# Peptides against a protein of PDB entry 3T7K, part 197

Target 1, 248 residues: chain A of PDB entry 3T7K
Amino acid sequence: KAEKILARFNELPNYDLKAVCTGCFHDGFNEVDIEILNQLGIKIFDNIKETDKLNCIFAPKILRTEKFLKSLSFEPLKFALKPEFIIDLLKQIHSKKDKLSQININLFDYEINGINESIISKTKLPTKVFERANIRCINLVNDIPGGVDTIGSVLKAHGIEKINVLRSKKCTFEDIIPNDVSKQENGGIFKYVLIVTKASQVKKFTKLINDRDKNETILIVEWNWCVESIFHLNVDFTSKKNVLYQKK

## One batch from the design tools (peptide; made by RFdiffusion4, then SolubleMPNN)

Design b2_p27_2_s2 (from b2_p27_2, 11 letters changed)
Fold by OpenDDE base, seed 2:
Structure b2_p27_2_s2 (fold): chain B 248 residues (1-248), chain A 27 residues (1-27)
Amino acid sequence: as target 1 above (248 residues)
Amino acid sequence: SSYYEELKKRNEEALEEALKEEEERLS
């Protein structure tokens, strides 16, 4: 059926998209439309796997979902597109009224607002955002909304190698791991990096670290600090936004 | 035509669900 539908076109585009969806197409597509998309070089995956070489995200806008955040770690992310791209494309293909010899849909007309070429270009960098920021090992409190697995997975996708989960109520200084990075003259290197949810945790961890490892550098942030860093694909150490405690 | 209008409606619902999830699970 898909072949018969597409036969009316003299030339078919190859969009070369390997995509996931978030905030749209929860029920997927019918079999005919999936085949049509496949013939146009559009393959939609249910889950993110590194081996699939994903290069595209479909979403109505910038979202904080796991899929959206991880899409910014694609190597590279080629396109971030609104779901209307697929809808308009399929509408045009199924249209009997339009004597179209060619499919006339431009990907650039469907870019997600806020994901510009500057962001896309940074996904071509050989390093990940937290790697560039000299953040290799972090401490994460166990009571973080969304769960340590989801948050940890996003952070790892963006270059954090080791995530130490802290049991906030029971942890001691010995449970806190250092961010083991080589001291570079240029750039902020923090020996201890922590993501926390509460002011009480800030007080606890700052006390534990300062009492046992005096004069060391500490960075304590909220999850939103990480999200903003991901959305910009850059860590701004000059910003105090979402920073709960900083000792240089 | 009706199918894709319904699809748009379902996508609106999917967005609402995603936003709710962000508020409840990620913030």
Scores: peptide ipSAE 0.528, ipTM 0.931, DockQ to the pose 0.734
Fold by OpenDDE base, seed 5:
Structure b2_p27_2_s2 (fold): chain B 248 residues (1-248), chain A 27 residues (1-27)
Amino acid sequence: as target 1 above (248 residues)
Amino acid sequence: SSYYEELKKRNEEALEEALKEEEERLS
């Protein structure tokens, strides 16, 4: 059926999209439309796997979903598109109007607001955002909203190699891991990096570290600090936004 | 077509669900 529908066109584009969806298309597509999209070089996956070499995200706007945040780690992210691209494309293809010589839809007309060429260009860099920032090992409190698995997965996608989960009520200094990195140019170097949720945790961890490992550098941030860093694909160590404690 | 209008409506619902989940994670 898909072949018959597409036969009305003299030339078919190859979009070469390997995509995931977030905040749209939860129910997927009908069989015919999936076949049509496949013939146009558009493949939509249910989950993110590195082996699939994903290069596209469909979302109505910038979201803080796991899929959206991870899409900014694609190598590269070629397109961040609104779902209307797919809808308009399929509408044109299913149109019973006269024989269309070509499909006239431009991908650039469907870019997600706020994902500009500057962001896209940074996804072509050989390193990940936290790798560039010299953040390799972090401490994460176990009571973080969204769960340590989801948060950890996003952080790993963006270059954090080791995530140490802290039991906030029971942890001691010995449970806190250092961020072991080589000194790189233009990156902050913090021996201890922690993501916390409460002011009481800041007080606890600062005391534990300062009492046992004096004169060391400490960075304690909220999850939003990580999110903002991901959205910009850059860590701004001069900003105090979402930073709860820092010692340089 | 009615199908694609329904699809748009479902996408609006999907967005609302995604935003709700985000709000719950921020609270």
Scores: peptide ipSAE 0.531, ipTM 0.931, DockQ to the pose 0.734
Fold by OpenDDE base, seed 3:
Structure b2_p27_2_s2 (fold): chain B 248 residues (1-248), chain A 27 residues (1-27)
Amino acid sequence: as target 1 above (248 residues)
Amino acid sequence: SSYYEELKKRNEEALEEALKEEEERLS
């Protein structure tokens, strides 16, 4: 059926998109439309797997969903597109009125607002954002909204290798892991990096660390610090935004 | 036409659900 529908076009584009969707197309597509999209080089996946070499995200806008945040770790992310791209494409293909010899839809007309070429270009870098920032091991409180699994998965996608989950009420100094990275000449390395949710946790962890390891560097941030770093694909250590405690 | 209008409506609902999930994760 899809072949018959597409036969009216002299040439078919190959968009070469391997995509996931977030905030759109929760119910997927009908079988015919899936086949049409596949013939146009658009393959949509339900979940993110590294083996699929995903290069595209469909979303109505910048979102803080797991899929959207992880899409910025694609190698590279080629396109971040609004769902209207697919809708307009399918509308054009199913249209009986216009004997269109060609599909004339430009991907660049459907870019998600705020995802610019600067961001896209950074996804071509050989390193991940937190890797570049010398953050390898982090401590994460267990009561973080969204759950440690989801947040941990996003952080790992962006170069954090080890996530230590802290039981906020019961943890001791011995439960806190150091950020074990080799000293590079340029860029501050924090020995202890923690993601927390409450001011009481800041007080607790700063006391625990300073009492036992007085002269070490500490970075305590909110989840929003990580999100902003991901959205910019850069860690700005000069910014105090979403930083709860910093000791250099 | 009706199919794609419905699809747009479902996408609006999907966005609302995604935003709600984000809020729940941030709270």
Scores: peptide ipSAE 0.530, ipTM 0.931, DockQ to the pose 0.723
Fold by OpenDDE base, seed 1:
Structure b2_p27_2_s2 (fold): chain B 248 residues (1-248), chain A 27 residues (1-27)
Amino acid sequence: as target 1 above (248 residues)
Amino acid sequence: SSYYEELKKRNEEALEEALKEEEERLS
């Protein structure tokens, strides 16, 4: 069926998209449309796997979903597109009126607002955003909204190697892990990095660390600090936004 | 076609669900 539908076109584009969707197409596509998309070089996957070499995200706008955040770790992310791309494409293909010799849909007309070429270009860098920021080991409180598995998965996708989950009510100093990075001369390295949810946790962890390991560097942030860093593919250590405690 | 209009409507619903999940995570 798809071949018959596409036979009316003299030339078919190859978009070369390996994509996931978030905030759209929850019910997927019918079999004919999936086949059409595949013939046009558009493959849509249900889940993110490194082996699939994903290069595209479909979303109506910038989202904080696991899929969207992880898409910014693709190597590279080639396109971040609105779902209207697929809809308009399929509409044109199924249209009976115009003897369209060619499909006239340009990917660049469907870019997600706020994901510009500057962001896309950073996904071509050989390092991940937190790796560049010298953050390899973090402490994460167990009561974080969204769950430690989801949050941890996103952080790992962006270069954090080790995630230590802290039981906020029962943890001691010995449960807190240091950010084990070699001292690079020119980069601000924090020995202790923590993601917390409450002001009481800031007080607790700062006391525990300062009492046992005096004069060490500490960074305590909210999850939003990580999200903003991901959206910009850059950690701005000069910003106080979403930073709860910082000791240099 | 009515099919793609329905698809757009479903996408709007999907966005609302995604935003709700985000709010729950921020809350």
Scores: peptide ipSAE 0.532, ipTM 0.931, DockQ to the pose 0.745

Design b2_p27_2_s3 (from b2_p27_2, 12 letters changed)
Fold by OpenDDE base, seed 1:
Order: structure tokens, then C-alpha cells, then sequence
Structure b2_p27_2_s3 (fold): chain B 248 residues (1-248), chain A 27 residues (1-27)
């Protein structure tokens, strides 16, 4: 059926998209439309797997969903597109009215607002955002909204290698792991990096660390600090936004 | 056309769900 529908076109574009969707297309597509999209080089996956070499995200806007945040770790992310691209494309293909010899839809007309070429270009870098920031090992409180698995998965996608989950009520200094990164000349390295949710946790962890490991560097941030870093694909250590405690 | 209009409406719902999820993560 898809072949018959597409036969009216002299030339078919190959979009070469391997995509996931977030905030759209929860129910997927009908079989015919999936086949059409496949013939146009558009493959949509249900979940993110590294082996699939995903290069595209469909979303109505910038979202703080796991899929959206992880899409910025694609190698590279080629396109971040609004779902209207798919809808308009399929509408044009199924339209019987116009003897369209060619599909006339430009991907660039459907870019997600706020995901610009500067962001896309950074996804071509050989390193991940937190790797560039010399953050490889972090401590994460267990009561973080969204859950440690989701948050941890996003952080790992962006270059954090080890995530230590802290039981906020029972943790001791010995439970806190250091950020084991070799000193690079121009990068501020924090020995202890923690993501927390409450001011009480800041007080607790600062006390524990300062009492046992005096004069060490500490960075305590909110989850939003990580999100902003991901959205910009850059860690700005000059910004105090979402930083709860910093000791250089 | 009715199918794609339905799809648009479903996408509006999906967006609302995503926004609710965001609120949960920010809370």
C-alpha cells in the first residue's frame, strides 16, 4: 500500500532520520504511515538505545523529559523537529488533489524553538558536557524527584560515569564518593559533587565533608543546574543559578 | 484529514502530560 501511494512521486527524499518522540505521537502511527516514513528514510524508535545511532528528536518544544534531555547526547543530534513535520509530510503524501511530482517539505522549517545550530554543533564534539566540565563521579540524594534511575540515566548519557546514591537520612562521610578526575590545567575540578533537593541536605553534607576532609573543593547543585547545563551543552561555573554551595 | 486532526489533538494531550511530568521533576 505504501509503495502504491508513493509511486506517484518521481523522486523521493531520503531524510535519513533515526528518531525518538517525546510529548507527541504516544500512540505511534498506523502501519501504512510507518511504511511510508521508512521509505523516506525516517525510522522512529520507541526507546533510546546507543546501538540504534539515533540522530533526531521529535517534540513540540524544549522539554525536560528523559528522552529530550538524552537526545542532546546523540552523536550527533542532526535534527530536533516539531511533530508537524511528520503530519504535514503525511498529509501531502496522502493528498490526491495535487499532482505533486515532488515532496516539498523542508526540515529546517520545523526546527524546535531554542534548539539552534550552536547547540547542534556541540553534539558533534568528541566529549560529553559533564566530561568537558571534569565531572565524572557524582553523589545523588535518593529522594530526588523523578527518581534516581531516570536522573542517573540522563547524567550518564551526558558523560557522568559513576553515580553514587546517598541515603539522605543515614549517610555518613564515608558514603560520599570523590570526583576522581586527573587535574587538567585550565579546568576547575571539584573533589565532591553533589545533587541535592533541600537546604538541610546542603548543611548536612557540607558539615560532613568539612569536618573530615578540610579545605577540599565542593560543588552542591540542584537538578536544574544539570538541566541547564544539558540544554546549553556547556557548564557555566561562573553562574550561581541553581548552585546551593560552592567551595573552590 | 480527520485522522490527522485526531493526531494533532492527541499530541496536545501528550504535551500536557509531558508538562505535568516536568512539574513533578521541578517540585
Amino acid sequence: as target 1 above (248 residues)
Amino acid sequence: SSYYEKLKEENKKALKEAEEYEKLLLS
Scores: peptide ipSAE 0.461, ipTM 0.905, DockQ to the pose 0.807
Fold by OpenDDE base, seed 5:
Structure b2_p27_2_s3 (fold): chain B 248 residues (1-248), chain A 27 residues (1-27)
Amino acid sequence: as target 1 above (248 residues)
Amino acid sequence: SSYYEKLKEENKKALKEAEEYEKLLLS
């Protein structure tokens, strides 16, 4: 059926999109539309796997979902598109009124607001955002909203190699891991990096570290600090936004 | 078509669900 529908076109584009969706298309597509999209070089995946070499995200806007945040780690992210691209494309293909010899849909007309070429270009860099920032090992409190698995997965996608989960109520200094990195040309180095949710945790961890490992550098941030860093694909160590404690 | 209008409406619901999830992450 898809072949019959597409036969009316003299030339078919190959969009070469390997995509995931967030905030749209939860119920997927019908079989015919999936076949049509496949013939046009558009493949939509349910989950993110590195082996699939994903290069596209469909979302109505910038979202803080796991899929959206991880899409900014694609190598590269070629397109961040609104779901209307798919809808308009399929509408045009199924249209009986227009004797269309060619499909006339421009991908650039469907870019997600706020995802500009500057962001896209940074996904072509050989390193990940936290890798560039010399953050390889972090401590994450176990009571973080969204869960340590989701948060940890996003952080790993962006270059954090080791995530140590802290049991906030029971942890001691010995449970806190150092950020073991060599100095790179760009970005500060903090020996201890922690993501926390409460002011009481800041007080606890700063005391534990300062009492046992004096004169070391400490960075304690909120999850939003990570999100902002991901959205900009850059860590700004001069900003105090979402930083709860910093010792240089 | 009625199908694609339905799809648009479903996407509106999907967005709302995503936004609700974001609120949980921000809380």
Scores: peptide ipSAE 0.458, ipTM 0.904, DockQ to the pose 0.790
Fold by OpenDDE base, seed 2:
Structure b2_p27_2_s3 (fold): chain B 248 residues (1-248), chain A 27 residues (1-27)
Amino acid sequence: as target 1 above (248 residues)
Amino acid sequence: SSYYEKLKEENKKALKEAEEYEKLLLS
């Protein structure tokens, strides 16, 4: 059926998209439309796997979903597109009224607002955002909304190598791991990096660290600090936004 | 035309669900 539908076109574009969807197409596509998309070089995957070499995200807008956040770690992210691209494309293909010899849909007309070329260009960098920021090992409280698995997975996608989960009520200083990065002269390297949810946790962890390792650098942030860093693909250490405690 | 209009409506629902999920993550 897909072949018969596409036979009316003299030339078919190859979009070369390997994509996931978030905030759209929850029920997927019918078999005919999937075949059509595949013939146009558009492959949609249900889940993110590194082996699939994903290069595209479909979403109506910037979202804080796991899929969207991880899409910014693609190597590279080539396109961030609104779902209307697929809808308009399929509408045009199924349209019998227009004697269209060619599919006339431009990907650039469907870019997600806020994902600009600057962001896309940063996904071509050889390093991940937290790697560039000299954050390799972090401490994460166990009561974080969304769960440590989801949050941890996003962080790992963006260059965090080791995630230590802290049981906030039972943890001691010995449970806190250092960010094992060699001191570079020009980079603000924090020995202890923590993601917390509550002010009480800030007080607890600052006390534990300062009592046992008084002269060391500490960075305590909210999850939103990580999200903003991901959305910009840059860590801004000059910003105090979403920073709960900082000792240089 | 009716199929794709339904798809658009489903996507509106999917967006609302995603936005609700975001609120939970921020909470």
Scores: peptide ipSAE 0.461, ipTM 0.905, DockQ to the pose 0.781
Fold by OpenDDE base, seed 3:
Structure b2_p27_2_s3 (fold): chain B 248 residues (1-248), chain A 27 residues (1-27)
Amino acid sequence: as target 1 above (248 residues)
Amino acid sequence: SSYYEKLKEENKKALKEAEEYEKLLLS
């Protein structure tokens, strides 16, 4: 069926997209449309797997969903596109009125607002954003909204190797793990990195660390600090935004 | 045309769900 539909076109583009969707196409596509998209070099996956070499995200706008945040870790992310790309493409293909010899849809017309070439270019870097920032091991409170699994998965996608989950009410100093990274000359390495949700946690963890490991560097941030770092594909240690406590 | 209009409406719902999820993650 898809072949018959596409036979009317003299030339078919190969978009070479391996994509996931977020905030759109929850019900997927019918079999014919999936086949059409596949013939055009557009493959849509339900989940993110590194082996699939994903290079595209479909979303109506910038979202803080797991899929969207992880898409910025693709190697590289080639395109971040609005779902209207697929809709318009399929509409054109199924159109009976236009004897179109060619599909004339430009991917660049469907870019998600706010995902610019600067961001895309950074996805070509050989390292992940938190790896570049020398953050390999973090402590995460167990009461984080969204759950430690989702948050941890996003962080790991962006270069954090170890996620230590802290039981905020019962944890002791011994439960806090250090960020074990080799000292680089240009500074910015924190021995203890923590993501917390409450001011009371800041007080607790700062006290625990300062009482037992004096004069060590501490970074305590909100989840939004991580999100902003991901959206910019850069950690700005000069910014105080979403930083709850910092000791250099 | 009706199918794709439906798809657009479904996408509006999907966006709302995603936004609600974001609120939960940010709360």
Scores: peptide ipSAE 0.458, ipTM 0.905, DockQ to the pose 0.785

Design b2_p27_2_s4 (from b2_p27_2, 17 letters changed)
Fold by OpenDDE base, seed 1:
Structure b2_p27_2_s4 (fold): chain B 248 residues (1-248), chain A 27 residues (1-27)
Amino acid sequence: as target 1 above (248 residues)
Amino acid sequence: SKYYKELEEKNKKALEEAEKYEKELLK
């Protein structure tokens, strides 16, 4: 059926998209439309797997979903597109208007607002955002909204190698892991990096660390600090936004 | 087509759900 529908076009574009969707297309597509999309070089996956070499995300806008945040770790992310791209494409293909010899849809007309070429270009870098920031080992409180598994998965996608989950009410200094990175010539390395949810946790962890390791560097942030870093694919250590405690 | 109108409406709902999820994470 898809072949018959596409036979009316003299030339078919190859978009070369391997994509996931977030905030759209929860029910997927019918069989004919999936086949049409596949013939146009558009493959949509349900889940993110490294082996699939994903290069695209469909979303109505910038979202803080797991899929959206992870899409910025694709190698590279080629396109971030609005769902209207697929809808308009399929509408045009199914149109019985005789004179359409060509598909006239440009990907660039459907870019997600706020995902610009500067962000896309950074996904071509050989390193991940937190790797560039010398953050490899972090401490994460167990009561974080969204759950440690989801948050941890996003952080790992962006270059964090080790995530230590802290039981915030019962943890001691010995439970806190150091951010073990080699000193790079350019940029401050924080020995202890923590993601917390409450001011009481800041007080607790600063006390524990300062009592046992008084002269060490500490960075305590909110989850939003990580999200902003991901959205920009850059860590700005000059910004105090979403930083709860910093000791250099 | 009726189908694509329905798809657009479903996408609107999907966005609302995603925004709700974001609000829950911000709490």
Scores: peptide ipSAE 0.460, ipTM 0.903, DockQ to the pose 0.744
Fold by OpenDDE base, seed 3:
Structure b2_p27_2_s4 (fold): chain B 248 residues (1-248), chain A 27 residues (1-27)
Amino acid sequence: as target 1 above (248 residues)
Amino acid sequence: SKYYKELEEKNKKALEEAEKYEKELLK
């Protein structure tokens, strides 16, 4: 059926998209439309797998969903597109009134607001954002909204190698892991990096660390610090935004 | 035409769900 529908066009584009969706198309597509999209070089996946070499995300806007945040770790992310791209494309293809011999849909007209070329270009870098920032091992409180698995998965996608989950009420200094990274000349290395949710946790962890390891560097941030770093694909250590405690 | 209108409405709901998820689970 898809072949018959597409036969009216003399030339078909190959968009070469391997995509996931977030905030749109939760119910997927009908079989015919999936086939049409496939013939146009658009393959939509349900989940993110590294082996699929995903290069695109569909979303109505910038979102803080797991899929959206992870899409910024694609190698590279080629396109971040609004769902209207798919809808308009399919509408055009199914249109009986259009005497169009060609599909006239431009990907660039459907870019997600706020995802610019500067962001896209950074996805071509050989390293991940937290790797570049010399953050490889972090401590994460167990009561973080969204759960440690989801948050941890996003962080790992962006270069965190080890996620240590802290039981905030019961943890001791010995439960806190150091950020074990080689010293780089131009990058501030924090020995202890923690993601917390409450001011009481800041007080607790700063005390635990300072009492046992007084001269060490500490970075305590909220989840939004990570999100902002991901959205910019850069860690700005000069910013105090979303930083709860910093000791250099 | 009807199908894609319905799809657009579903996408609106999907966005609302995503925003709810952001608020409740990731923020």
Scores: peptide ipSAE 0.458, ipTM 0.903, DockQ to the pose 0.742
Fold by OpenDDE base, seed 2:
Structure b2_p27_2_s4 (fold): chain B 248 residues (1-248), chain A 27 residues (1-27)
Amino acid sequence: as target 1 above (248 residues)
Amino acid sequence: SKYYKELEEKNKKALEEAEKYEKELLK
């Protein structure tokens, strides 16, 4: 059926998209449309796997979903597109009225607002955002909204190697892991990095660390600090936004 | 087509669900 529908076109574009969807197409596509998309070089996957070499995300806007956040770790992310691209494409293909010899849809017309070339270009870097920021090991409180597995998975996708989950009510100093990064000359390395949810946790962890490991550098942030860093593919250590405690 | 109108409406709902999820994560 798809071949018959596409036969009316003299030339078919190859979009070369390997994509996931978030905030759209929850029910997927009918069999004919999936086949059409495949013929046009558009493959949509249900889940993110490194082996699939994903290069595209479909979403109506910037979202804080796991899929969207992880899409910014693609190597590279080539396109971040609105779902209207697929809809308009399929509408055009199924249209009987227009004796269209060619599909006339430009990917660039469907870019997600806020995902610009500057962001896309950073996904071509050989390192991940937190790796560039010298954050390899973090401490994460167990009561984080969204769950430690989801949050941890996103963080790992962006270059964090080790995630230590802290039981906030029971943890001691010995449970806190250092960010084991060799001291680089430019001084911006925090020995202890923590993601917390509450002010009480800030007080607890700062006390534990300062009492046992005096004069060490500490960074305590909210999850939003990580999200903003991911959205910009850059860690801005000059910003105090979403930073709960910092000791340089 | 009726199908694509329905798809558009489903996408609106999907966005609403995603936005709800985001609000829950911020809490």
Scores: peptide ipSAE 0.458, ipTM 0.902, DockQ to the pose 0.710
Fold by OpenDDE base, seed 5:
Structure b2_p27_2_s4 (fold): chain B 248 residues (1-248), chain A 27 residues (1-27)
Amino acid sequence: as target 1 above (248 residues)
Amino acid sequence: SKYYKELEEKNKKALEEAEKYEKELLK
């Protein structure tokens, strides 16, 4: 059926999209439309796997979902597109009225607001955002909203190598791991990096570290600090936004 | 088509769900 539908076009574009969706297309597509999209070089995957070499995200806007955050780690992210691209494309293809010789839809007309060329260009860098920031080992409290698995997965996609989960109520200094990294030119080096959820944790961890490992550098942030860093594909160590405690 | 209108409506709901999820994570 898809071949018959597409036969009316003299030329078919090859979009070469390997995509995931977030905040749209939860129920997927019908069989005919999936086949049409496949013939146009658009493959939509349910989950992110490194082996699939994903290069595209479909979303209505910038979202803080796992898929959206991870899409910014694609190598490279070629396109961040609104779902209307697919809808308009399929509408045009199924249209009976227009003996269109070609499909006239431009990908650039469907870019997600706020994902500009500057962001896209940074996904071509050989390093990940936290790698560039000299953050490879972090401590994460176990009571973080969204769960340590989801948050950890996002952080790993962006260059965190080791995630140490802290049991907030029971942890001691010995449970806290150092961020052991070599000095790089464009980032601060903090010996201890922690993601926490509440002020009491800041007090606890600062005391534990300062009492046992005096004069060391500490960075304690909330999850939003990580999200903002991902959205900009850059860590700004001069900003105090979402930083709960820092010692240089 | 009726199908694509329904798809648009479903996408609207999907966005609302995603936004709700985000709000819950920010609490």
Scores: peptide ipSAE 0.458, ipTM 0.902, DockQ to the pose 0.715

